Peptides against a protein of PDB entry 3T7K. Designs and how they scored, part 225

Target 1, 248 residues: chain A of PDB entry 3T7K
Amino acid sequence: KAEKILARFNELPNYDLKAVCTGCFHDGFNEVDIEILNQLGIKIFDNIKETDKLNCIFAPKILRTEKFLKSLSFEPLKFALKPEFIIDLLKQIHSKKDKLSQININLFDYEINGINESIISKTKLPTKVFERANIRCINLVNDIPGGVDTIGSVLKAHGIEKINVLRSKKCTFEDIIPNDVSKQENGGIFKYVLIVTKASQVKKFTKLINDRDKNETILIVEWNWCVESIFHLNVDFTSKKNVLYQKK

## One batch from the design tools (peptide; made by RFdiffusion4, then SolubleMPNN)

Design b2_p29_8_s1 (from b2_p29_8, 13 letters changed)
Fold by OpenDDE base, seed 3:
Structure b2_p29_8_s1 (fold): chain B 248 residues (1-248), chain A 29 residues (1-29)
Amino acid sequence: as target 1 above (248 residues)
Amino acid sequence: SLEEEYEKEKKEEEELIKEVKKKYEEALK
């Protein structure tokens, strides 16, 4: 059926998109439409796997979903597109009124607001954002909204190698892991990096660390610090936004 | 609270999904 619908076109574009969707198309596509999209070089996957070499995300806008955050770790992310790209494309293809010999949909007209070429270019870098920031090992409190698995998965996609989950009420100094990174020439390395949710946790962890490992560097941040770093594909250590405690 | 923010984000995503679904269904008519 898809072949019959597409037969009216003399040539078909190959968009070469390997995509995931977030905030859109939760129920997927009908069988005919998925076949049409496949013929146009648009492959939509349900889940993110490294082996699929994903290069695109569909979303109505910038979202804080696992899929959206992970899409910024694609190698590279070629396109971040609004779902209207697919909708308009399918509308044009199914239209009986337009004697169109060619499909006239430009994917560049459907870019997600706020994902610019600067962001896209950074996804071509050989390193991940937290790797560049000399953050390899972090401590994460177990009561974080969204769950440690989801948050951990996002952080790992962006270069965190080890995530230590802390039981905030029961943890001791011995449970806190150091950020084991070799000193680079121009970057401050924090020995202890923690993501917390409450002011009480800041007080607890700062006390534990300062009492046992005096004069060491500490960075305690909110999850929003990580999100903003991902959205910019850059860690700004000069910003105090979403930083709860910093000792250099 | 962080929990309240998370719930707001979840609700926003659900509304966006519904809006896109409506547009897609209209395109099939």
Scores: peptide ipSAE 0.567, ipTM 0.936, DockQ to the pose 0.932
Fold by OpenDDE base, seed 5:
Structure b2_p29_8_s1 (fold): chain B 248 residues (1-248), chain A 29 residues (1-29)
Amino acid sequence: as target 1 above (248 residues)
Amino acid sequence: SLEEEYEKEKKEEEELIKEVKKKYEEALK
């Protein structure tokens, strides 16, 4: 059926997209449309797997979903596109009124607002954002919204190697892991990095660390600090935004 | 609260999904 529909076109583009969707197409596509997209070099996956060599994200806008955040770790992310790309493409293909000999849909017309070439270019870097920031081991409180698995998965995609989950009410100093990294140029080095959700946790962890390791460097941030770092593919250590406690 | 913000984000995503679905269905007509 798809072949018959596409037969009216003299040439078919190959978009070479391996994509996931977030905030759109949750129910997927009908069988014919999937086949059409496949013939146009558009393959849509349900989940992110490294083996799939994903290079594209479909979303109506910048989102804080796991898929969107992880898409910025693709190697590289080639395109971040609005779902209207697919919709307009399918409209054109299914149109019986227009005797179009060619498909005239340009990917660049459907870029997600706020994902610019600067961001895309950074996905070509050999390192991940937190790796560049000298953050490889972090402590994460267990009561974080979205769950430690989801948050942890995003962080790992962006270069965190070890995630230590802290039971906020029961943890002791011995439960807190250090961030052991070599010094890189232009990166801050914090011995203890923690993501917390509450002010009480800040007080607790700062006390625990300062009582035992008085002269050590500490960075305590909100999840939003990580999100902003991901969206910019850069950690700005000069910003106090979403930083709850910092000791250099 | 962070939980409230998370729920808002989830709701927003659900709304966006519905909107896109509507557009997709309209395109098939």
Scores: peptide ipSAE 0.567, ipTM 0.936, DockQ to the pose 0.912
Fold by OpenDDE base, seed 4:
Structure b2_p29_8_s1 (fold): chain B 248 residues (1-248), chain A 29 residues (1-29)
Amino acid sequence: as target 1 above (248 residues)
Amino acid sequence: SLEEEYEKEKKEEEELIKEVKKKYEEALK
């Protein structure tokens, strides 16, 4: 059926998209549309797997979903596109009225607002954002909204190697792991990096660390700090935004 | 609260999904 529909076009574009969707197309596509998209070089995946070499995200706007955040770790992310790309494409293809010899849909017209070439270019870097920031090991409180698994998965996608989950009420100093990164001359390395949810945790962890490991560097941030870092594909250590405690 | 923010984000995503679904269905008519 898809072949018959597409037969009216003399030439079919190959968009070469391996994509996931977030905030759109939750129910997927009908069989014919999937086949059409496949013929146009658009493959939609349900989940993110490294082996699939995903290069595209479909979303109506910048979202804080796991898929969206992880898409910024693609190597590279070639396109971040609005779902209207698919909709307009399928609309044009299914249209019986337009004796269109060619599909006239340009990917560049459907870029998600706020995901610019600067962001896209950073996805071509050989390193991940937290790797560049010398954050390898973090401590994450167990009561974080969204769950430690989801958040942890996002963080790992962006270069964090080890995520230590802290039981906020029962944890001791011995439960806190150091950020095991070799001292590089050109970057502020924090020995202890923690993601927390409330001020009481800041007080607790600051005390635990300072009492047992005096004069060490500490970075305590909110999840939003990580999100902003991901959205910019850069960690700005000069910003106090979403930083709850910092000791250099 | 962070929880409230998360819930808000989830609701927003659900709304967006519905909107896109509507557009998709309309495009198929």
Scores: peptide ipSAE 0.570, ipTM 0.937, DockQ to the pose 0.910; fails the geometry check
Fold by OpenDDE base, seed 2:
Structure b2_p29_8_s1 (fold): chain B 248 residues (1-248), chain A 29 residues (1-29)
Amino acid sequence: as target 1 above (248 residues)
Amino acid sequence: SLEEEYEKEKKEEEELIKEVKKKYEEALK
């Protein structure tokens, strides 16, 4: 069926997209449309797997979903596109107007607002954002919205090697892991990095660490700090935004 | 609260999904 529909076109584009969707197409596509998309070099996947070499995200706008955040870790992310790309493409293809010799849909017209070339270019870097920031091991409180698995997965996609989950009410100093990064001569390394949700946790962890290891560096942030770092593919240590406690 | 923000974001995503679905269905007519 898809072949018959596409036969009216003399030349078909190959978009070469391996994509996931977020905030759109939750129910997927009908069988004919998925075949059409496949013939145009557009492959849609349900989940993110490294082996699939994904290079595209479809979303109506910048979202804070797991898929969107992880898409910024693609190697590289080639395109971040609005779902209207697919819709307009399918509209044109299903159009009964006999005289369409070619598909006239340009990917660049459907870029997600706020995902610019600067961001895309950073996805070509050999390192991940938190790796570049010398953050390899973090402590994460167990009561974080979205769940530790989802949050941890996003963080790992962006270069965090070890996620230590802290039971906020029961944890002791011995439960807190250091950020085991070799001291680089010119880079500020925080020995303890924590993601927390409440001010009470800040007080607790700062006390625990300072009482036992008073001369060490501490960074306590909220999840939004991580999100902003991901969206920019850069950690700005000069910003106080979303930083709850910092000791250099 | 962070939880409230999360729920708000989830709701927003659900609404966006519905909007796109509507557009997709209209395109198939």
Scores: peptide ipSAE 0.568, ipTM 0.937, DockQ to the pose 0.905

Design b2_p29_8_s2 (from b2_p29_8, 14 letters changed)
Fold by OpenDDE base, seed 2:
Structure b2_p29_8_s2 (fold): chain B 248 residues (1-248), chain A 29 residues (1-29)
Amino acid sequence: as target 1 above (248 residues)
Amino acid sequence: SLEEEYKKELEEEKKLIEEVEKKYKEALS
C-alpha cells in the first residue's frame, strides 16, 4: 500500500533519520505511515539504544524528558525536529489533490526552537559534557523526583561513570563517594559532587564531609544544574544558578 | 517544590502529546 501511494512521485528523498520521539506520537503510527517513513529514510525507534546509532529527536519543543536529555548525547545528534515535519510530510503524501511530482519538505524548516547549530556541533565532540567537566563519580539522593534510575541513566549518557545512591535519612560519611578523577593541571576538580533535593540534605552532607574530610572541595547542586549543563552541553562553574553549596 | 515542578512538566507533556495526536489524526482524515 505504501509503495502504491509513493509511486506518484518521480523521486523520493532520503532523509536518513534514525529517531526517537518525545512529547509526540505516543500512540505511534499506523502501519502504512511507518512504511512510508521507512521508504523516505525515516526510522523511528521506541527506545534509545546505543547500538541503533540514533541521530534525531522529534519533539514539539525543548523538553526535560529522559529521551530529550539523552538525545543530546547522540554521536552526533544531527537533527532536532518538530513533529510537524512528519505531519506535513504525510499530509503531502496522502493528498489526492496535489499533483506533486516531488516531495517538497525541508528538514531545516522544522528545527526545534532553541536547539541551534552551536549545540548540535558540540554533540560531535569526542567527550561528554560531564567528562569535560571532570565529573566522573557523583552522589545522588534516593528521593529525587523522576527516580534514580532515570536520572542516573541520563547522567551516564552524558559521561558520568558512577552513580552512588544515597539514602538521605540513613547515610553516613562512609556512604559518600569521592569524585575519583586525577587532578588535571589547571582544572577545578571537586572531590565530592552531590545532587540533592532539599536544603536539609545540603546541611547534612556539608557537615558530614567537613567534619571528616576538612578542606576538601565540595559541589552540591540541584537536578536543574545538570539539566542546564546538558542543554548547553557545557558546565559553567562560574554560574551560581542551581548550585546549593560550593567549596573550592 | 521540585516534585511539584516535575508534576507540572508531566502534565504539560501530556497536553503536547494530545495536541500532536490531534494534528496527526486530522492529517489522515
Scores: peptide ipSAE 0.446, ipTM 0.895, DockQ to the pose 0.894
Fold by OpenDDE base, seed 3:
Structure b2_p29_8_s2 (fold): chain B 248 residues (1-248), chain A 29 residues (1-29)
Amino acid sequence: as target 1 above (248 residues)
Amino acid sequence: SLEEEYKKELEEEKKLIEEVEKKYKEALS
């Protein structure tokens, strides 16, 4: 059926997209449309796997979903596109009225607002955003909205190697792990990095660390600090936004 | 609260999904 529909076109584009969707197409596509998209070099995956070499995300706008945040870790992310790309493409293909010999849809017209070339270019870097920031080991409170697994997965995709989950009410100093970064002399290395949700946690962890390991560097941030760092693919240590406590 | 913000984001995402689904179905009609 897809072949019959596409037979009216003299030439078919190859978009070469390996994509995931977020905030759109939750119910997927019908069988014919999947076949059409495949013939046009558009492959849509349900889940993110490194082996699939994903290069594209479909979303109506910038979202804070796991898939969207992880898409910025693709190597590289080539395209971030609005779902209207697929919709308009399928509309044109299914149209009986248009005597079109060629598909005239340019994917560059469907870029997600706020994902610019500067962001895309950073996905071509050999390092991840938190790796560049010398953050390899972090402490994460267990009561974080969204869950430690989801948040942890996103952070790992962006270069954090070790995530230590802290039981906020029961943790001691011995449960807090240091950020073991030995190599780079040039840059602010924080010995302790923590993601917390409440002011009470800031007070608790600062006390625990300062009482037992005096004069060490501490960074305590909100999840939004991580999200903003991911969206920009850069950590700005000069900004106090979403930083709850900092000791240099 | 962070939890309230998270809930709002989920509701917004749900609305976006529904809007796109409507457009997709309309395209097939």
Scores: peptide ipSAE 0.444, ipTM 0.894, DockQ to the pose 0.887
Fold by OpenDDE base, seed 4:
Structure b2_p29_8_s2 (fold): chain B 248 residues (1-248), chain A 29 residues (1-29)
Amino acid sequence: as target 1 above (248 residues)
Amino acid sequence: SLEEEYKKELEEEKKLIEEVEKKYKEALS
C-alpha cells in the first residue's frame, strides 16, 4: 500500500531520522504511515536505546519529559522537530488532489522553538553537560516528583555516573556520597552535590555536612536547576536560579 | 510546590498530545 501511494512521486527524500516522540503521537501511526515514513528515511522508536543511534526528537515544544530531556543527550541530536513535520508530510503524500510530483516538505521549517543551532551544536561535543561541569556523583532525595528512576535516568544520560538516593527522613551523613572528581582548573568542583525538594532538606543536609566536613564545598539545587542546565547544555554556576544552597 | 508543578506539566503534556492527535486524525480524513 505504501509503495503504491509513493509511486506517484518521481523522487523520494531521505530524511535520515531516527526519532522518538514526546507530547505527540501517543497512539502511534497506522501501518501504512509507518511504512511511508520508513521509505522516507524516518524511523520512529518507542523508547530511547543507545544502540539505535537516535538523532531526532518530535515534540510540539520544549518539554520536561524524560524523552525530551534525554534527546538532548543524543550523539548528536541532529533535529528537534515539531510533529507538524510528519503531519504535513503525510497530508501531502495522502493528498489525491495535489498533482505533486515531488515532496516539498523541508524539515528545517519545523524546528522546535527554543532549540537553536547553538544547542544542537553542543550535542556534538564529546562530553555530556554534567560531565563538563564536573558533576559525576550526586545525591537525590527519594521524594522527588517524577520518581528517582526517571530523574536518575535523565541525569545519567547527561553524564552523571552515580546517583545516590537519600531517604530524606532517615539519612545520615554517612549516606551522603561525595562527588569524586579530579580537580580541573576550569570550574569549581563541589564535593557534595544534592538535588532536594524542600527547604527542610536543605537545612538538614547542610547541617549534616557542615558538622562532619565543615570545610568542603556544597551545592544543593532543585530539579529545575538540572533541567535548565540540560536545556542549555551548559551549567551556569554564576546563576542563583534554582540553587538552594552553595558553599564554595 | 514541586509536586504541583509536576502535575501541571503532566496536564499540559496530555493536552498537547490530544491536540496533535486531533491534527493527525484530521490529516488522514
Scores: peptide ipSAE 0.445, ipTM 0.895, DockQ to the pose 0.895
Fold by OpenDDE base, seed 1:
Structure b2_p29_8_s2 (fold): chain B 248 residues (1-248), chain A 29 residues (1-29)
Amino acid sequence: as target 1 above (248 residues)
Amino acid sequence: SLEEEYKKELEEEKKLIEEVEKKYKEALS
C-alpha cells in the first residue's frame, strides 16, 4: 500500500533519520505511514539503544523527559525536529490534489526552538558533558522524583560512570562515595558530588563529610543543575544556579 | 517542591502528546 501511494512521485528523498519521539506520537503511526516513513529514510524507534546509532529526536519543544535529555548525548545528534515535520510530510504524500512530482519538505524548517547549531555541534565532541566537567562518580538520594533508575540512566548517557544511591534517612559517611577522577591541572575537581532534593539533606551530608573528611571539596546540587548542564552541553561552575552547597 | 514540578512536567507532556495526536489524525482525514 505504501509503495502504491509513493509511486506517484518520480523521486523520493532520503532523510536518513534514526529517531525517537518524546511528547508526540505516543500511540505511534499506522502501518501504512510507518512504511512510508521507512521508504523516505525515516526510522522511528520506541526506545534508545546505543546500537541503533540514533541521530534525531522529535519533540514539540525542549522537554525534560528521559528521551529528550538522552538525545543530547547522541553521537552526534544531527537533528532535533518538531513533529510537524512528519505531519506535513504525510499530508503532502496523502494529498491527491497535488500534482507534485517531488516531495518538498525541508527538515531545516522544523528545528526545535532553542536547539541551535551551537548545541548540535557540541554533540560531535569526543567527550560527554560530565566527563568534561570531571564528574565521574556521583551520589544520588533515593527519594528523587522521577526515580533513581531514570535519573541515573540520563546521567550515565552524559558521561557519569558510577551512580551511588543514598538512602537519605539511613546513610552514613561510609555510604558516600568520592568522585574518583585524576587531578587535571586546569579543572576544579570536587571530591564529593551529590544530587539532593531538600535542604535537610544538604545539612546532613555537609555535616557527615565535614566531620570525617575535613577540608575536602564538596558540590551539592539539585537535579535542575544537571538538566541545565545537559541543555547547554556545558557545566558552568561559576554559576550558583541550582547549587545548594559548594566548598572549593 | 521538586515533586510538584515533576508532576507539572508530566501533565504538560500529556497535553503536548494530545495536541500532536490531534494534528496527526487531522492530517489523515
Scores: peptide ipSAE 0.444, ipTM 0.894, DockQ to the pose 0.902

Design b2_p29_8_s3 (from b2_p29_8, 12 letters changed)
Fold by OpenDDE base, seed 4:
Structure b2_p29_8_s3 (fold): chain B 248 residues (1-248), chain A 29 residues (1-29)
Amino acid sequence: as target 1 above (248 residues)
Amino acid sequence: SLEEEYKKEEEELKELEKEVEKKYKEALK
């Protein structure tokens, strides 16, 4: 059926997209549309797997979903596109009225606002954002909204190797792991990096660390700090936004 | 609160999904 529909076009574009969707197409596509998209070099995946070499995200805007955040870790992310790309494409293809010899849909017209070439270019870097920031091991409180698994998965996708989940009410100093990164000359390395949800946790962890490991560097941030770092594919250590405690 | 923000984001996401779904269904008519 898809072949018959596409037969009216003399030449078909190959968009070469391996994509996931977030905030759109949750019900998926019908079989014919999937086949059409496949013929146009657009393959939609349900989940993110490294082996699939995903290069595209479909979303209506910048989102804080697991899929969106992880898409910024693609190697590279070639396109971040609005769902209207697919919609307009399918509209054109299914249109009986337009004797169109060619599909006239340009990917560049459907870029998600805020994901610019600067961001895309950073996805071509050989390192991940937190790797570049010398954050390898973090501590994450167990009561974080969204769940430790989801958040942890996102963080790992962006170069964090070890995520230590802290039981906020029962944890001791011995439960806190150091950020095991070799001292590089050119970057502020924090020995302890923690993601927390409330001020009481800041007080607790600051006390635990300072009492047992005096004069060490500490970074305590909100989840939003990580999100902003991902959205920019850069960690700005000069910003106080979403930083709850910092000791250099 | 962070929890309230999360809930708000989830609600917004659901609305966005519905809007796109509507557009998709309209494109198939």
Scores: peptide ipSAE 0.523, ipTM 0.919, DockQ to the pose 0.886
Fold by OpenDDE base, seed 1:
Structure b2_p29_8_s3 (fold): chain B 248 residues (1-248), chain A 29 residues (1-29)
Amino acid sequence: as target 1 above (248 residues)
Amino acid sequence: SLEEEYKKEEEELKELEKEVEKKYKEALK
């Protein structure tokens, strides 16, 4: 059926997209449309796997979903597109009235607002955002909204190698892991990096660390600090936004 | 609270998904 529909076109574009969707197409596509998309070089995957070499995300706008955040770790992310790309494409293809010899949809017209070439270019870097920031090992409280698995998965996608989950009510100093990074000449390294949700946790962890490991560097942040870092593909250590405690 | 923010985001996400679904169905007509 897809072949019959596409037969009216003399030439078909090859968009070469391997994509996931977030905030759109939750119910998926009908069988005909998925075949049409495949013939146009648009392959949509349900989940993110490294082996699939994903290069595209469809979303109506910048989102804080796991898929969106992870898409910024693609190598590279070539395109971040609005779902209207697919909609307009399919609309044109299914149109019986248009004496169209060619599909005339340019993917560059459907870029997600806020994902610019500067961001896209950073996805071509050989390192991940937290790797560049010298954050390799982090502590994460177990009661974080969104769940430690989801949050951890996103962080790992962006270069964090080890995630230590802290039982916020029962943890001791011995449960806190250091950020084991080699001293690089030009980068501020925090020995202890923690993601917390409450002021009480800040008080607890600062006390535990300061009492047992005096004068060490500490960075305690909210999840939003990580999200903003991902959205910019850069960690700004000069910003106090979403930083709950910092000791240099 | 962070939990409240997540709830709002989930609600927004559902609305966005619904809007796109509507547009998709309309394109098939």
Scores: peptide ipSAE 0.523, ipTM 0.919, DockQ to the pose 0.894
Fold by OpenDDE base, seed 3:
Structure b2_p29_8_s3 (fold): chain B 248 residues (1-248), chain A 29 residues (1-29)
Amino acid sequence: as target 1 above (248 residues)
Amino acid sequence: SLEEEYKKEEEELKELEKEVEKKYKEALK
């Protein structure tokens, strides 16, 4: 059926998209439309797997979903597109009124606001955002909204190698892991990096660390600090936004 | 609170999904 619909076009574009969707198309596509998209070089996946070499995300805007955050770790992310790209494409293809010999949809007209070429270019770098920031090992409180598995998965996609989950009410100093990174010439390395949710946790962890490992560097942040770093594919250590405690 | 922010984000996400679904269904007519 898809072949019959597409037969009216003399040539078909190959968009070469391997994509996931977030905030859109939760019910999927009908069988004919998925076949049409496949013929146009648009393959949509349900889940993110490294082996699929994903290069695209569909979303109505910048979102804080696991899929959106992980899409910024694609190697590279080629396109971040609004769902209207697919909708307008399918409308044109299914249209009986337009004697169109060619499909006239330009994917560049459907870029997600806020994902610019600067962001896209950074996805071509050989390193991940937290790797560049000399953050390899972090401590994460177990009561974080969204769950440690989801948050941990996102952080790992962006270069965190080890995530230590802390039981906030029962943890001791010995449960806190150091960020084991070799000193680079121009970057401040924090020995202890923690993601927390409450002011009480800041007080607890700062006390534990300062009492046992005096004069060491500490960075305690909110999850939003990580999200903003991902959205910019850059860690700004000069910003105090979403930083709860910092000792250099 | 962080929990309130997450709830708001979830609600917004649901509304966005509904809007896109509506547009898609209309495109099939």
Scores: peptide ipSAE 0.522, ipTM 0.918, DockQ to the pose 0.874
Fold by OpenDDE base, seed 2:
Structure b2_p29_8_s3 (fold): chain B 248 residues (1-248), chain A 29 residues (1-29)
Amino acid sequence: as target 1 above (248 residues)
Amino acid sequence: SLEEEYKKEEEELKELEKEVEKKYKEALK
């Protein structure tokens, strides 16, 4: 069926997209449309797997979903596109107007607002955003909205090697892991990095660490600090936004 | 609260999904 529909076109583009969707196409595509997309070099996947070499995300805008955040870790992310790309493409293809010799849909017209070439270019870097920031081991409170598994998965995709989950009410100093990064001569390394949700946790962890390891560096942030770092593919240590406690 | 923000984001996400679905269905007509 898809072949018959596409036969009216003299030349078909090959978009070469391996994509996931977020905030769109939750119900998926009908069988004919998925075949059409496949013939145009557009492959849609349900989940992110490293083996699939994904290079594209479809979303109506910048989102804080797991899929969107992880898409910024693709190697590289080639395109971040609005779902209207697919819709307009399918509209043109299903159009009964006999005289369409070519599909005239340009990918660049459907870029997600706020995902610019600067961001895309950073996905070509050999390192991940938190790796570049010398953050390898973090502590994460267990009561974080969204769940430790989802958040942990996103963080790992962006270069965090070890995630230590802290039981907020029961944890002691011995439960807190250091950020085991070799001291680079010119880079500020925080010995303790924590993601927390409440001010009470800040007080607790600050006290525990300062009482036992008085002279060490501490960074306590909100999840939004991580999100902003991902959206920019850069950690800005000069910003106080979403930083709850910092000791250099 | 952070929880309230997440709920709002989830609601917004659902609305966005519905809008896209509507557009998709309209494109198939």
Scores: peptide ipSAE 0.521, ipTM 0.918, DockQ to the pose 0.879

